# Peptides against a protein of PDB entry 9GMZ: the designs that were tried, part 253

Target 1, 343 residues: chain A of PDB entry 9GMZ
Amino acid sequence: TGFPLELLTRPATERLAYFENYTVAHPRLKEVYEILMRTIAEPAGASFIFVYGASGVGKTTLRLRVEQKLTELALPKLESDRARVPVVGIEAIAPESRYFNWKEYYTRALITLEEPLIDHKFDYGVRGISRDNFGKINVESKVVAPALRRALENALIHRHPDVFFVDEAQHFGKVASGYKLQDQLDCLKSLANMTGILHCLLGTYELLTFRNLSGQLSRRSVDIHFRRYCADSPEDVQAFKSVLLTFQQHLPLAETPNLVDHWEYFYERTLGCIGTLKDWLKRVLSDALDREATTITLKDLQKRALSVAQCQKMFKEIQEGERQLSETEADVQNLRSALGLGA

## One batch from the design tools (peptide; made by RFdiffusion4, then SolubleMPNN)

Design b2_p25_1_s3 (from b2_p25_1, 10 letters changed)
Fold by OpenDDE base, seed 5:
Structure b2_p25_1_s3 (fold): chain B 343 residues (1-343), chain A 25 residues (1-25)
Amino acid sequence: as target 1 above (343 residues)
Amino acid sequence: DEEMKRLLDILDENTVEPAPVSELL
């Protein structure tokens, strides 16, 4: 039920990599995974999926697990259709400028979709896009964003992924005005419509602003709330303790640390976000491995914990997002009541 | 086998290696 004991004789790098690659299948992750997989399999005319939740809740872990599963399920078909890519996932970069860099976005999306070993070279019809000797896409600096968009549209049509993931998608929203946010959303909507490819945007509660900007998107989108664990729920507290118990068994150390006895301190410094918990434990494990320590102490945990000020900031952002969702749920109930539908 | 392994290895550069998934307690 724990880590492979042979890891204790392996280099610190392998021990750390084991923990990094270890995923706790916690209840909220399983729930959201099942909803997301079902929605990708049967979009029912949706063009967008929005997955929103707290920073560090585990959205990137969710994405990677879905990408892995879609790849695994597609393997038997990829033998016959060597042009197909089952899934594509990118992270939206925070712009250095006040504006989202569409050229960089399209370049990264194209590079990710057109991995070097796809034997079927597709000609994008765009001058300054080439493959190197390893088949990797090279984009010359002279290629403009509209040309990269056409190349990406053609690539998405040809490769026909079941879904296109955009992680950290709140970075589309870092534009100084709601008008520019609508322009970004209309650009994504146009890409989804032109290609027929389902888009999944993962991000913080700032994605709720995208959802609310277009009543037309609301008709063609599925919303998935990736909730944190709440300390006021006995079930959520039990699930959070179960996650701590699982992590303590999978820390590749000679002596199993007792994390569960410190669950309140872990909750205080993670706000019930399992990604934040994993990242904290990874930092503490790295420090322990560097010292050749047999276990992790409370002092080791304290050294790598988020500050109270960081937690207070993160908690305010969470509370605002949870409030906006609760207001939306109340609006749905009010609409149902006004329509004469029972609560 | 080798070509499918190459496709997997490429997809695995963008998809994290088959991460061991915990059983829920």
Scores: peptide ipSAE 0.017, ipTM 0.467, DockQ to the pose 0.067
Fold by OpenDDE base, seed 1:
Order: structure tokens, then sequence, then C-alpha cells
Structure b2_p25_1_s3 (fold): chain B 343 residues (1-343), chain A 25 residues (1-25)
């Protein structure tokens, strides 16, 4: 199956939007999706889920798919419980300063939590939080972070989402000292404990450093590793080629480009990360549509590829993350062996 | 190509068009 042929007569904006909204349910995405959905349904006393993997592996796509599915599953219950929000998803912002902006975080969380319920006002118990005539949450400059936290705690308790997603959660780790990182983790832990809401933190391998700082989180956290496709695995190479073929068929161009024949070049410049691949193809498609081109060429791909230096940097970050995980698995085996538990 | 045919058979199961979240609320 390919793109709807009617798209060839549609504006470039609609053709690009089709490809942007198109999702390939590739094997690693399906696997992580199933684990995450099961863990949300049966958290077994967990307060945190950590989803970590390479930048551009597809974590945001995973989040959006889980948010959609949780919303669909909740619809029959939302007819009777109009105060409930099934899921909340936010993206953590990289701080411009040495300190994470908790005021901004709480404000964004409140806005996102209340956006579906514009018509169903909630009293946050905090002065200086209001809705405008368009239902948009307005937070006055005088409202301090502790007051916004209480507003978010009250809103989370009242709306009772099945999970609270924080994407790009490695940005909590961007603090000038390990002590401040612990304080941030204790703040999140306290929010989860006070509200009873399951938190899912999605991010890069920098989340491993964040997780390892709190020996207390290990007791109430579930880990999910979103792996890239590896070129040393024949099964992973075949899955990566399958994704390329899928994208090839869903590029709304008059002539189907041959992407699969260039799979090694795509692998070299994406490191097996499907999000990086999709973003690359989106940029190339946009350029082709702007030129009214019938197809895309290897030269068009090369113009929008990540540089070798960028790929080398990204690959070092991936290797360090994969090494830390492999050491943790080896440490478990070493601990078992040292305890006299067989392998 | 038999490899391409096997890849094509996997495609239909791996293709999902997501509904916008805004249409479900």
Amino acid sequence: as target 1 above (343 residues)
Amino acid sequence: DEEMKRLLDILDENTVEPAPVSELL
C-alpha cells in the first residue's frame, strides 16, 4: 500500500502534511509501545517509568501513540466522568540558566492538563491563576513556584490521569551540581507521591545518570530501553530496510524514489534511529516539493544529511549510553555470581 | 525481487495513520 494518488494533485503543504502525520509502526516501536501500555495499566506500585534511548530513536512518536490510545480507551468513561483527563504529556525545556525553571514547568503542565477541559473550570486554590475568554490559562507574574506546584498537585488529583508524560526529561539533569539534580528528582518524586499519579520520563541516555543518583527511585521505577536498529544484527538490518521501503511508498511524489538501494547510506547518517530518518526524509521531501520535482535523488538526500562530524558525535553519545546499560546487565550477572546464584 | 516482496508483506502490518488527538477530545 502507498500514499493516496489524489495527493499528487494537492498543494505541496497537504503533501508534506500527509508524510509528516504518517507513522511507521516499526518492530522496536511496537515492542516498547506494548511494554509501556502494560506498565501503565498495571504499574504494580511503581511511581515512575523511565523510557530512554538515542536522540531521534522515536520517543516522541511513542508518547503520542500512547496518548492517543489512552484517550481512545478512556472515551466511554469520560462521558460519565467529565472531570477526568486520561493522559497528560509535556516536553521539558532546556533551561537557559544554570537552574531548571520549575515555575515554567508547572505553568506548562497546568496549561496542558486543563486544555482539554476549557469548558470545565477548576478552582486551583491559588490566586493569580485564571482563564481568559478563550479558555487559555493565564498565570500572573506574582505567582511563585510553590503556589504553582500546589495548583498542579490539586489539578492532578482532581483530573486523575493514568499517566503524566515528560518528554526530553534529560533536561532535568542539566544542572551545575549533582546535589541540584537530586533536589529535582526529589521534587518529582514528591509530586508523584502527593498526587498518586504515575510519571513517565522519556529522554536520552542522560536519564541513566539521573536515575542512578537516587537509590530510592530504583524501588518504584520501571525501566524501558528504546533501542536503535544495529547494523551487526541481520534482523535489525532487515527491519531498517522495511522502514525505508515503507517511507519510499509513502513519499507523495510522482515517481517512487529508490531508498532501499541506499540503505547503508541511510544507516550511516541515522545510526539506526527512525525518528532521525523521518526528519531527514521530511526535509528532502519539502525541498523536492518546493522545486516541483517528480522524485528525490541521492544528491537531494546528501544536501539534507547530517554531517559526518554530527554523526560521529551522536554515535559517541549512543555508545556511552549502550555501554552504561551493558555494564548494568553485567553487574547484575556479577552480583548473581557473587551471591552464589547460578547464571 | 523476493526480498522486496517479503518486505512488502511486512509493510501493511507496520503502517498506521494516527488520528489527531484533537479529534478524540
Scores: peptide ipSAE 0.080, ipTM 0.560, DockQ to the pose 0.091
Fold by OpenDDE base, seed 4:
Structure b2_p25_1_s3 (fold): chain B 343 residues (1-343), chain A 25 residues (1-25)
Amino acid sequence: as target 1 above (343 residues)
Amino acid sequence: DEEMKRLLDILDENTVEPAPVSELL
């Protein structure tokens, strides 16, 4: 199994686009995908799903794959219910200010809800929300955040998505005080409760702060840990090598590069994060295509690798997140033991 | 509808399971 050989005769742009759109269904991605899909299908009274893991582990890829699958599963119903949107996904932006921009969030959510060529005109009940000639939502600057919230609540109720995704959700946590973070969570909780729509927040381990701040959110949340591959696990090392083998087979180059022989170097510079690996290979592929190179060399890899300093920073953030989770697991075990539920 | 189905089909074609570890031996 490899890339279509016809790509070797195609423009560099098509060769790069092939690799960009290519996804390896690696074991951790599959595991988290199955848990997430099951949780979306059967929320069991949950209003939130938290998907947390290292930066570059593949959370955005997971989201997109779930969005695709939910859309596919909804297609037979969408023929009869043209008002329905099966899934909504947005990326949270890091606020320039110490305050989260709810106006921007609601605007982006409304735009995303209406980007599908949904023939069914919805009245948002808010002046200054319109559709352009392409069906895209335009929100006038005069529309205030409370009005946008009501518009979004009405849109979510009417469109009834199975889930509302917020990627990079750790950016909600970039507030000047823990009190303001609680206010953000209460706003999200209120939106989920008023609409009846399940919210899935995807983010870094900084998202764990949200779980700890609201004991009421924790009662109505499902936590999903998207783990990286660990070099101390033989199974994880084998899975990581398998991913490298798959990527080398899917790089649209005349000569297949040997990535697997360099697995330790790939691990050192990705920390076992497959998204980071893919992004690295994408940059290297782009450089190779620009040079009309037949293959990728170790020198080409080294030119586009993350610096040791970047890797050390990311690794500290990972270790802190993994530590917080291990402490929580220990606390659960201690609680079970204290309750006489321990084996 | 057909265009969205085509987009979904393209995305499925671009999703590949990792190569078996047996190919590393």
Scores: peptide ipSAE 0.042, ipTM 0.611, DockQ to the pose 0.360
Fold by OpenDDE base, seed 3:
Structure b2_p25_1_s3 (fold): chain B 343 residues (1-343), chain A 25 residues (1-25)
Amino acid sequence: as target 1 above (343 residues)
Amino acid sequence: DEEMKRLLDILDENTVEPAPVSELL
């Protein structure tokens, strides 16, 4: 079934919102979703989950779907435990300086934990944290990062989320020295250990550099690779074409555009990343709606495509990440063979 | 046509309808 035909008579804002909210449950998203949900349910003593993959592969969509599902599963328990938050999700900010802003991180995490209509005010034992009339947390400028950390530790213990998500977690790695990066990992590890809350770090392949610096996290972490679709795999090509056909049917336009016939061009400009594809189609749809166009043409697609130079840069970053993973897999096999464990 | 049918069958399995935003508030 395509989009609701009634949308053709609705404002451009509603038509765009429909497409924005529409999610294709593509095979890689389903696979990673199932692994992530299972790992959250049965962490087996893990304190961290690392979800890594190409920029625009769909990590944020994965997070949002897991957050939704964990919330739905928690609803029956939330009626009895009004203090509980089922899940917490934040995005790590790229540091403007050579230093990660832990004060901002703890403040955002604390705000996100307290945004639910939780009538139960907890005193986090920190002066200069208050709630407004809407229950939102206000943090005075005088509150220092160690105090905000203690407040967050107490909040996480009291709210007991099944997982704490950090999206764009590669931003923790953007610090000027490897020593400070280790201190940041030790800080996150300490937060997870002190609270007993499972942390899920989602990021690009730059997150692998961060993951590999802590040989101590490796023993208490689960890795999930969110792969892109590869043009050398017939199955991946079919899945990518199916996603294009889905989007084609769900673009709220009077005439259904033929996206599938242009699959190679879509692949060239997305590198098999479905988030990049959705964002591209969203931009093109917005332009089409602004022009009151009946359909989308190849010329409309070309106007909003990533440049070849952008795609080449992104592809080099992907190839480096995929190479590092392949080398790590080979090293594991070599270690197993050296231990007399069969391959 | 069989390829398009297979693509459509994969579509039905992979389509998630937009959850109405209205019930999560």
Scores: peptide ipSAE 0.021, ipTM 0.538, DockQ to the pose 0.093

Design b2_p25_1_s4 (from b2_p25_1, 8 letters changed)
Fold by OpenDDE base, seed 4:
Structure b2_p25_1_s4 (fold): chain B 343 residues (1-343), chain A 25 residues (1-25)
Amino acid sequence: as target 1 above (343 residues)
Amino acid sequence: DEELARLLDLLDENTVEPAPASLLS
């Protein structure tokens, strides 16, 4: 089964949009999805979920799939409770300055929480927050961060999402000189505690720093490692090849490219990260469609590949994250053994 | 409501399991 053949007669924009919206439910994505969905359904007193993994592993895809599923599951209840939002998801912005912009974060969270076609008027209790004629939230520049926080707390309590997602959450770790990362964690913890809303932070292995700094968060957090595919695992190699085969079948081109024969090159330039692979193929597809090409070639792939230097940098960051996790697992095992508990 | 439902349906239609390993042999 491949792409709908009718796409070959459609504009390049529709062909590209098909591939952009296409998701391969690869084994690691499915595993993490199932764990995350279960944890959201039964948080067991957790206030935080940390989803960490390599850049481009597919965390944003995971978030979007979970947001979709939570929305679908909530639809029957939303008919009776028009005030409820089933899920809210934002992306944390990399600060231009050395400090995280909480005002921007709260503003984006409020906008995202209330942009849905929620006919139900909600008073945020804060002057300078309004809805326009299209139902979009407008936050006046005069509204200060503490007021935006109170507005968000009230909105989260009133809308009662099953989870609040923050993608690229490693950006909370960008603290100005003299500020503590602990203060950022205390802000997030306070927001979760005040609202009773489960927070899911998705990000790179830099999120492990958050876990290590807050012994109080660790007691109320669930950790989910979104692993890449590893070339030293025959099962992971097979899964990666299967994903390549699936993508080659779903590229809306007249001639199906052979991606699988180049699996080692794809692995070299993606480090086993499926999001990186999809983004690469998307760029190559866009270039092919712009040229009205019937297929993509190895030369087309090479033009849009990450450089070896970029891959080496990304791989070092991955290895450091994987090392930190392995050490933590070993420490747990050593502690269990020392306590006379089985492995 | 209808637009959200349509969007959700579109996203589900575009989510596919990876090709069976048997197709790689």
Scores: peptide ipSAE 0.051, ipTM 0.644, DockQ to the pose 0.352
Fold by OpenDDE base, seed 5:
Structure b2_p25_1_s4 (fold): chain B 343 residues (1-343), chain A 25 residues (1-25)
Amino acid sequence: as target 1 above (343 residues)
Amino acid sequence: DEELARLLDLLDENTVEPAPASLLS
C-alpha cells in the first residue's frame, strides 16, 4: 500500500510532513524495539539501558516510537494518576566547551518532564523555577546546577516515568579526560539511584567507552546493539531492498521513482543505515516538491548524497565499533569455555 | 486527553511494515 493519493493535491509542506512522519518498521528497528520494550517492562534490577549503533541507524526513531507506545499504554492509568508522566525523553547537547553543561541538561529535562499537559502542578522547592501562564517551566539564569539536580530528582520521583531517555548520549563522553567521564557516569548513576528511574542512553559506538569504564554500571546495565544492514549478508541485503521498495511507495509524488534498481548506490551512500537513507530521501523529496517535479531521478539523488569522503569516515567509525563488539563477544565465549560452559 | 490520543493514532498510522520480499522478484 502506498501513500494516500489525496496528498498529490495538497501543499508541498503537507506532502513533506507525511514523509517526515512516515516510519518503516524495518527488521532491525522492530527487533531492537521489542528488546527495549521488554527491558523497560522488566528491568530486573537494571538502572541503565545502553542502545548503541552507527550514526543514522535510526536510534531517534526508536526512541520516539517507544515514547509513543509507553504513552499509549499509560493513558488508561493517567486518568486516575494525573501526576504521572509515562516517559521522558531528551537529547544530550554537544558541549561548546570541553565540559558537559549539566545546568542545561537538568533544565531541558525539567522542561520536558513538566509539559503543559500535566494538570497536577508540583512545587520543586527551588527559587527561580516557575511556571508561565501556559504551565511551561521557566528556569531563571541564577539557578545553579545542584539546585536544578535536586529539582529534577524531585520531579522524577513525583512523576515516576517508566524510563528516562537520553538521546545522543555520546556527548557525555566528549570530555577530554577519563576521570571527567567517570564523574559524569557517577552523576548519572547517582541520579538513577536517587530517583529509582530507569535511564536509557542512546548513542553511537562511543557509548562503548561508558560501558568499559564502569564495571559497576555493567552489573546494572542492559546493552542493546542497534545493527546496520550488512552487504555481505543476503538477508540484510534483502531487508535493505525491502525498505527501499517501501520508501518508493510512500514518496508522495505523481510518478513512483525506481529506488530498488539503485540499491547498491543507496547502500554505498548510507552504509546500511536506514535513518541516513530516510534523511537523504527527505532532502531529495523537498527539492522535488520545490520544483513541482513528478518524480525523483538518479541526478536528484546524486545532488543530495553524502560524499564518498563522508561515507569513508562514517564507515571507519562503524568498523571500529563493530570490531570492539566482536572482541567482546569473543571474550565472553573464551570466558564460557574457560569456565567449562559450552560455547 | 483526546488530542493526545489523536496524535498517538496518527503516529501509529504512519508506521508501516516493510514490503514483502516477494515484491522484489
Scores: peptide ipSAE 0.045, ipTM 0.653, DockQ to the pose 0.358
Fold by OpenDDE base, seed 3:
Parts: C-alpha cells; sequence; structure tokens
Structure b2_p25_1_s4 (fold): chain B 343 residues (1-343), chain A 25 residues (1-25)
C-alpha cells in the first residue's frame, strides 16, 4: 500500500506534511519501542532509562511514538484526573559555554508540563512564575535555578507523568570537568528520586560516559541500545532495503522513484540510520514539490546528500560508540569467567 | 478530549511496517 493518491491533487504543504508524519516501523525501532514501553510500564525500581545510538538513528521518532502511545493509554484516566500529564518530553540544549544551563532546562521542562491544554492551575510556590492569558508559563529573569528546580519537582509530583523524556541528553555531558559531570548526574538522580518520576535520557553514544561514571546510576538504570543497520549483516541490509522500498511507496509523487536500486548510495550517506534517511528524503521531496516534479532522480538526491566528509566524521563517532559497547560486553564475560560462572 | 483521540488515531494510521522482504526479490 502506497500513499493516498488524492495527495497528488493537494498542495505541496499537505504532501510534505504527509511524508513528515509518516513513520516506518522498521525492526530496530519496533524492538526498542517494545523494550521501552515495557520498561516504562514495569520499571522494577529503575529511576533511569538510557536510550543511546547513532545520531539520526531515529531516537526522536521513538520518543514521539512512545509519547503518543502513553497519551492514548492515559486518556480514560485523564477524564477523571485533569491534573495528570501522561508524559513529558523535552530536548536538552547544547550549552553555549562549558556549563550546562540548568535554568533553561528547568524553564523548558516547566513550560512543557504546563501546555495550554491543562485547565488545572497549579501554584508552584515560586514567586516570578506566572501564566499568561493563553496558559503559557512565564518565568521572570530574577527566578534562580534552585527555585525553578523546586517548581519543577512540585510540577512533576502534581502532574505525575509515567516518564520524563530528555532528548539529546548527551548535552548534559558538555561540561568542563569530570567533577561537574558527576554533579550533573547527581542533580538528575536527585530530581528523579525526589519526584518518583522515571527519567528516560535519549542521546548519542556520549551517554555511555554517564553510565560509566556512576555505579549508583547503573543499579537503577535500564540501558537500551538503538542500533543502526550494518552493511556486514545480510539481515540488516535486507531491512534497510525494505525501509527504502517503503519510503519510495510513500513519497507523494506522480511517479514512484526507484530508491532500492540505489541502496548502497543511501547506505553510504546515512550509515544505516533511518532518521538520517528520512530527513534526506524530506529535503529532496520538498525540492521536488517546489519544482512540481513528477519524481525524484539521483541528481536530486545528490544535491541534498550529506557530504562524504560529514559521513566520515559521523562514522568515526559511531565506531567509537560501538567499540565501547563491545568492550563492555567483553568485560562482562571476563567478570563472569573470573567469578567462576562458566562462559 | 475527542480531538486529542482523533489526533492520536491519525498518528497511528501513519505508522506502517516495512514492506516484506519478498517484495525485494
Amino acid sequence: as target 1 above (343 residues)
Amino acid sequence: DEELARLLDLLDENTVEPAPASLLS
């Protein structure tokens, strides 16, 4: 089944929006989704979930699908409990300095928890936090980070989400020293413990540094590796080609482009990351729609592809992350052997 | 709200499993 053919008569904006909202439930996404949903439902005393993988693997798509599903599952309860928010999701910001901006983080989290759909006014007990006429939270410049933290703790307790998502969570690690990194982790741990809210940190392989720094977090964390597709695996190549076939069927163009025949080029420029693939195809689709083109050509793809230099940089970052995980697996085997637990 | 339910349903309709491997042969 392809895209709805009626889209061919619709404005370019609607055609592009269709493709933007379209999600291929590819094997790795489905696997990670199932693990994540199960872990959220039954955290078994975990306070953290770490979802790590390559940039552009699809972590944001995973988050959005889980947020959607948790909201759907909560709807019957939200009718009776108007104060509840089923899920909260924010993106961590890359610090402009060698210091993570906690004030900005807490402000964004509060704004997200207080989306205008929530009629229930809550007093955070902090002066300089107000709502405008649209229900949007306004934070005065005089409000300091410790006060915003207390406001967020109170909001999280009151709204009681099933999970708190932090996307691009590797940005917590963008600090000048290892000591500050530990302080950041202790701050997050304290927030999770004080609120009783499960935190899910999604990010790149830089999140592995967080896992390794706190042996106390490891006891209360679940790790989920969102793997890319690997060209050395016939099964992964087949899955990647299947995703290409699905995308070519769902590009709202008059003539179906042949993406599958170019799978090696797509793999070369995405490194097996489906988010990178979708973003690339979105850019190319936008260009095609602007030109009223009937299809997408290899030349159109080449115009919007990541450069070889960008791909080489991204691949080095992936290889380093995959290496660290493989070493950790070997360390587990060595530990088991040393404990007299047979291999 | 019915509107939120409708929005959620629309998002689920846009989630499709990848094409069977048999279509690539």
Scores: peptide ipSAE 0.077, ipTM 0.635, DockQ to the pose 0.365
Fold by OpenDDE base, seed 2:
Structure b2_p25_1_s4 (fold): chain B 343 residues (1-343), chain A 25 residues (1-25)
Amino acid sequence: as target 1 above (343 residues)
Amino acid sequence: DEELARLLDLLDENTVEPAPASLLS
């Protein structure tokens, strides 16, 4: 089914919002979603989930869909346990300095745990953390990071989310020294252990460097690779064309654009990353709506495409990540072979 | 046409309704 035809009579803002909110549950997204949901439901003693993949593969979309589903599943229990938050999701910020801003991280996490709908006033046990008149957490500048950590630990224990999401988690790795990176891992590990809350770190392939530094995390982590679609796989090409077809049908324009016939061009400029594709189409749709255009042309697509230089840079980053994973798989196979375990 | 229809059927099963804006705010 296409978009609701009534949208053609609606304001451009509503038409754009429809497309922005529309999610294509493409095969890789569905696969990772199912694995992630299962792992959250049955962590089997895992304290961490790592979800890694290319920039623009759809990790944020995955997170938001899991957050929504966990919230929906928790609704019957939330009526009886008004203190519970089903899920917490934050984005890790790139440090402005050589040091990760843990104070900002803890503050954001605390603010996110303070859903307006939670009437239960939690005493964080820390002076300088208060609720404003709107029920939002206010953290005074004098509150130090160790105090905010204790407040977050207490809040996570009290709110007991099924998972704590950290998006853009590769930003934990952007510290200048391996020692500081280990300290950050130990900090996160300690937070997960102290609270008993499962942590899910979503990030780019740079997250692999962070993941590999802690051999001890390997025993208590689940790794999920969110792959892009590959042009050398007929199945992946078919899935990518399928996504184009769905977007084609859900662009709220008077005339359905033919995106599928241009699949190679879309692949060239997205590298098989559906988030990148959606963002591109969103920009093109916005331009079309601003012009009151009836459809999208190839020329409109070309105007908003990523440059070849941008795609080449992104592709190098993807290739390095895929290489690191392939080496790890080969090392496991070599280890098995060396142990006399058949391939 | 048939391949497109088959692709469409596979995709309709994979279309999730937009999250209510109220849950994302």
Scores: peptide ipSAE 0.046, ipTM 0.535, DockQ to the pose 0.085

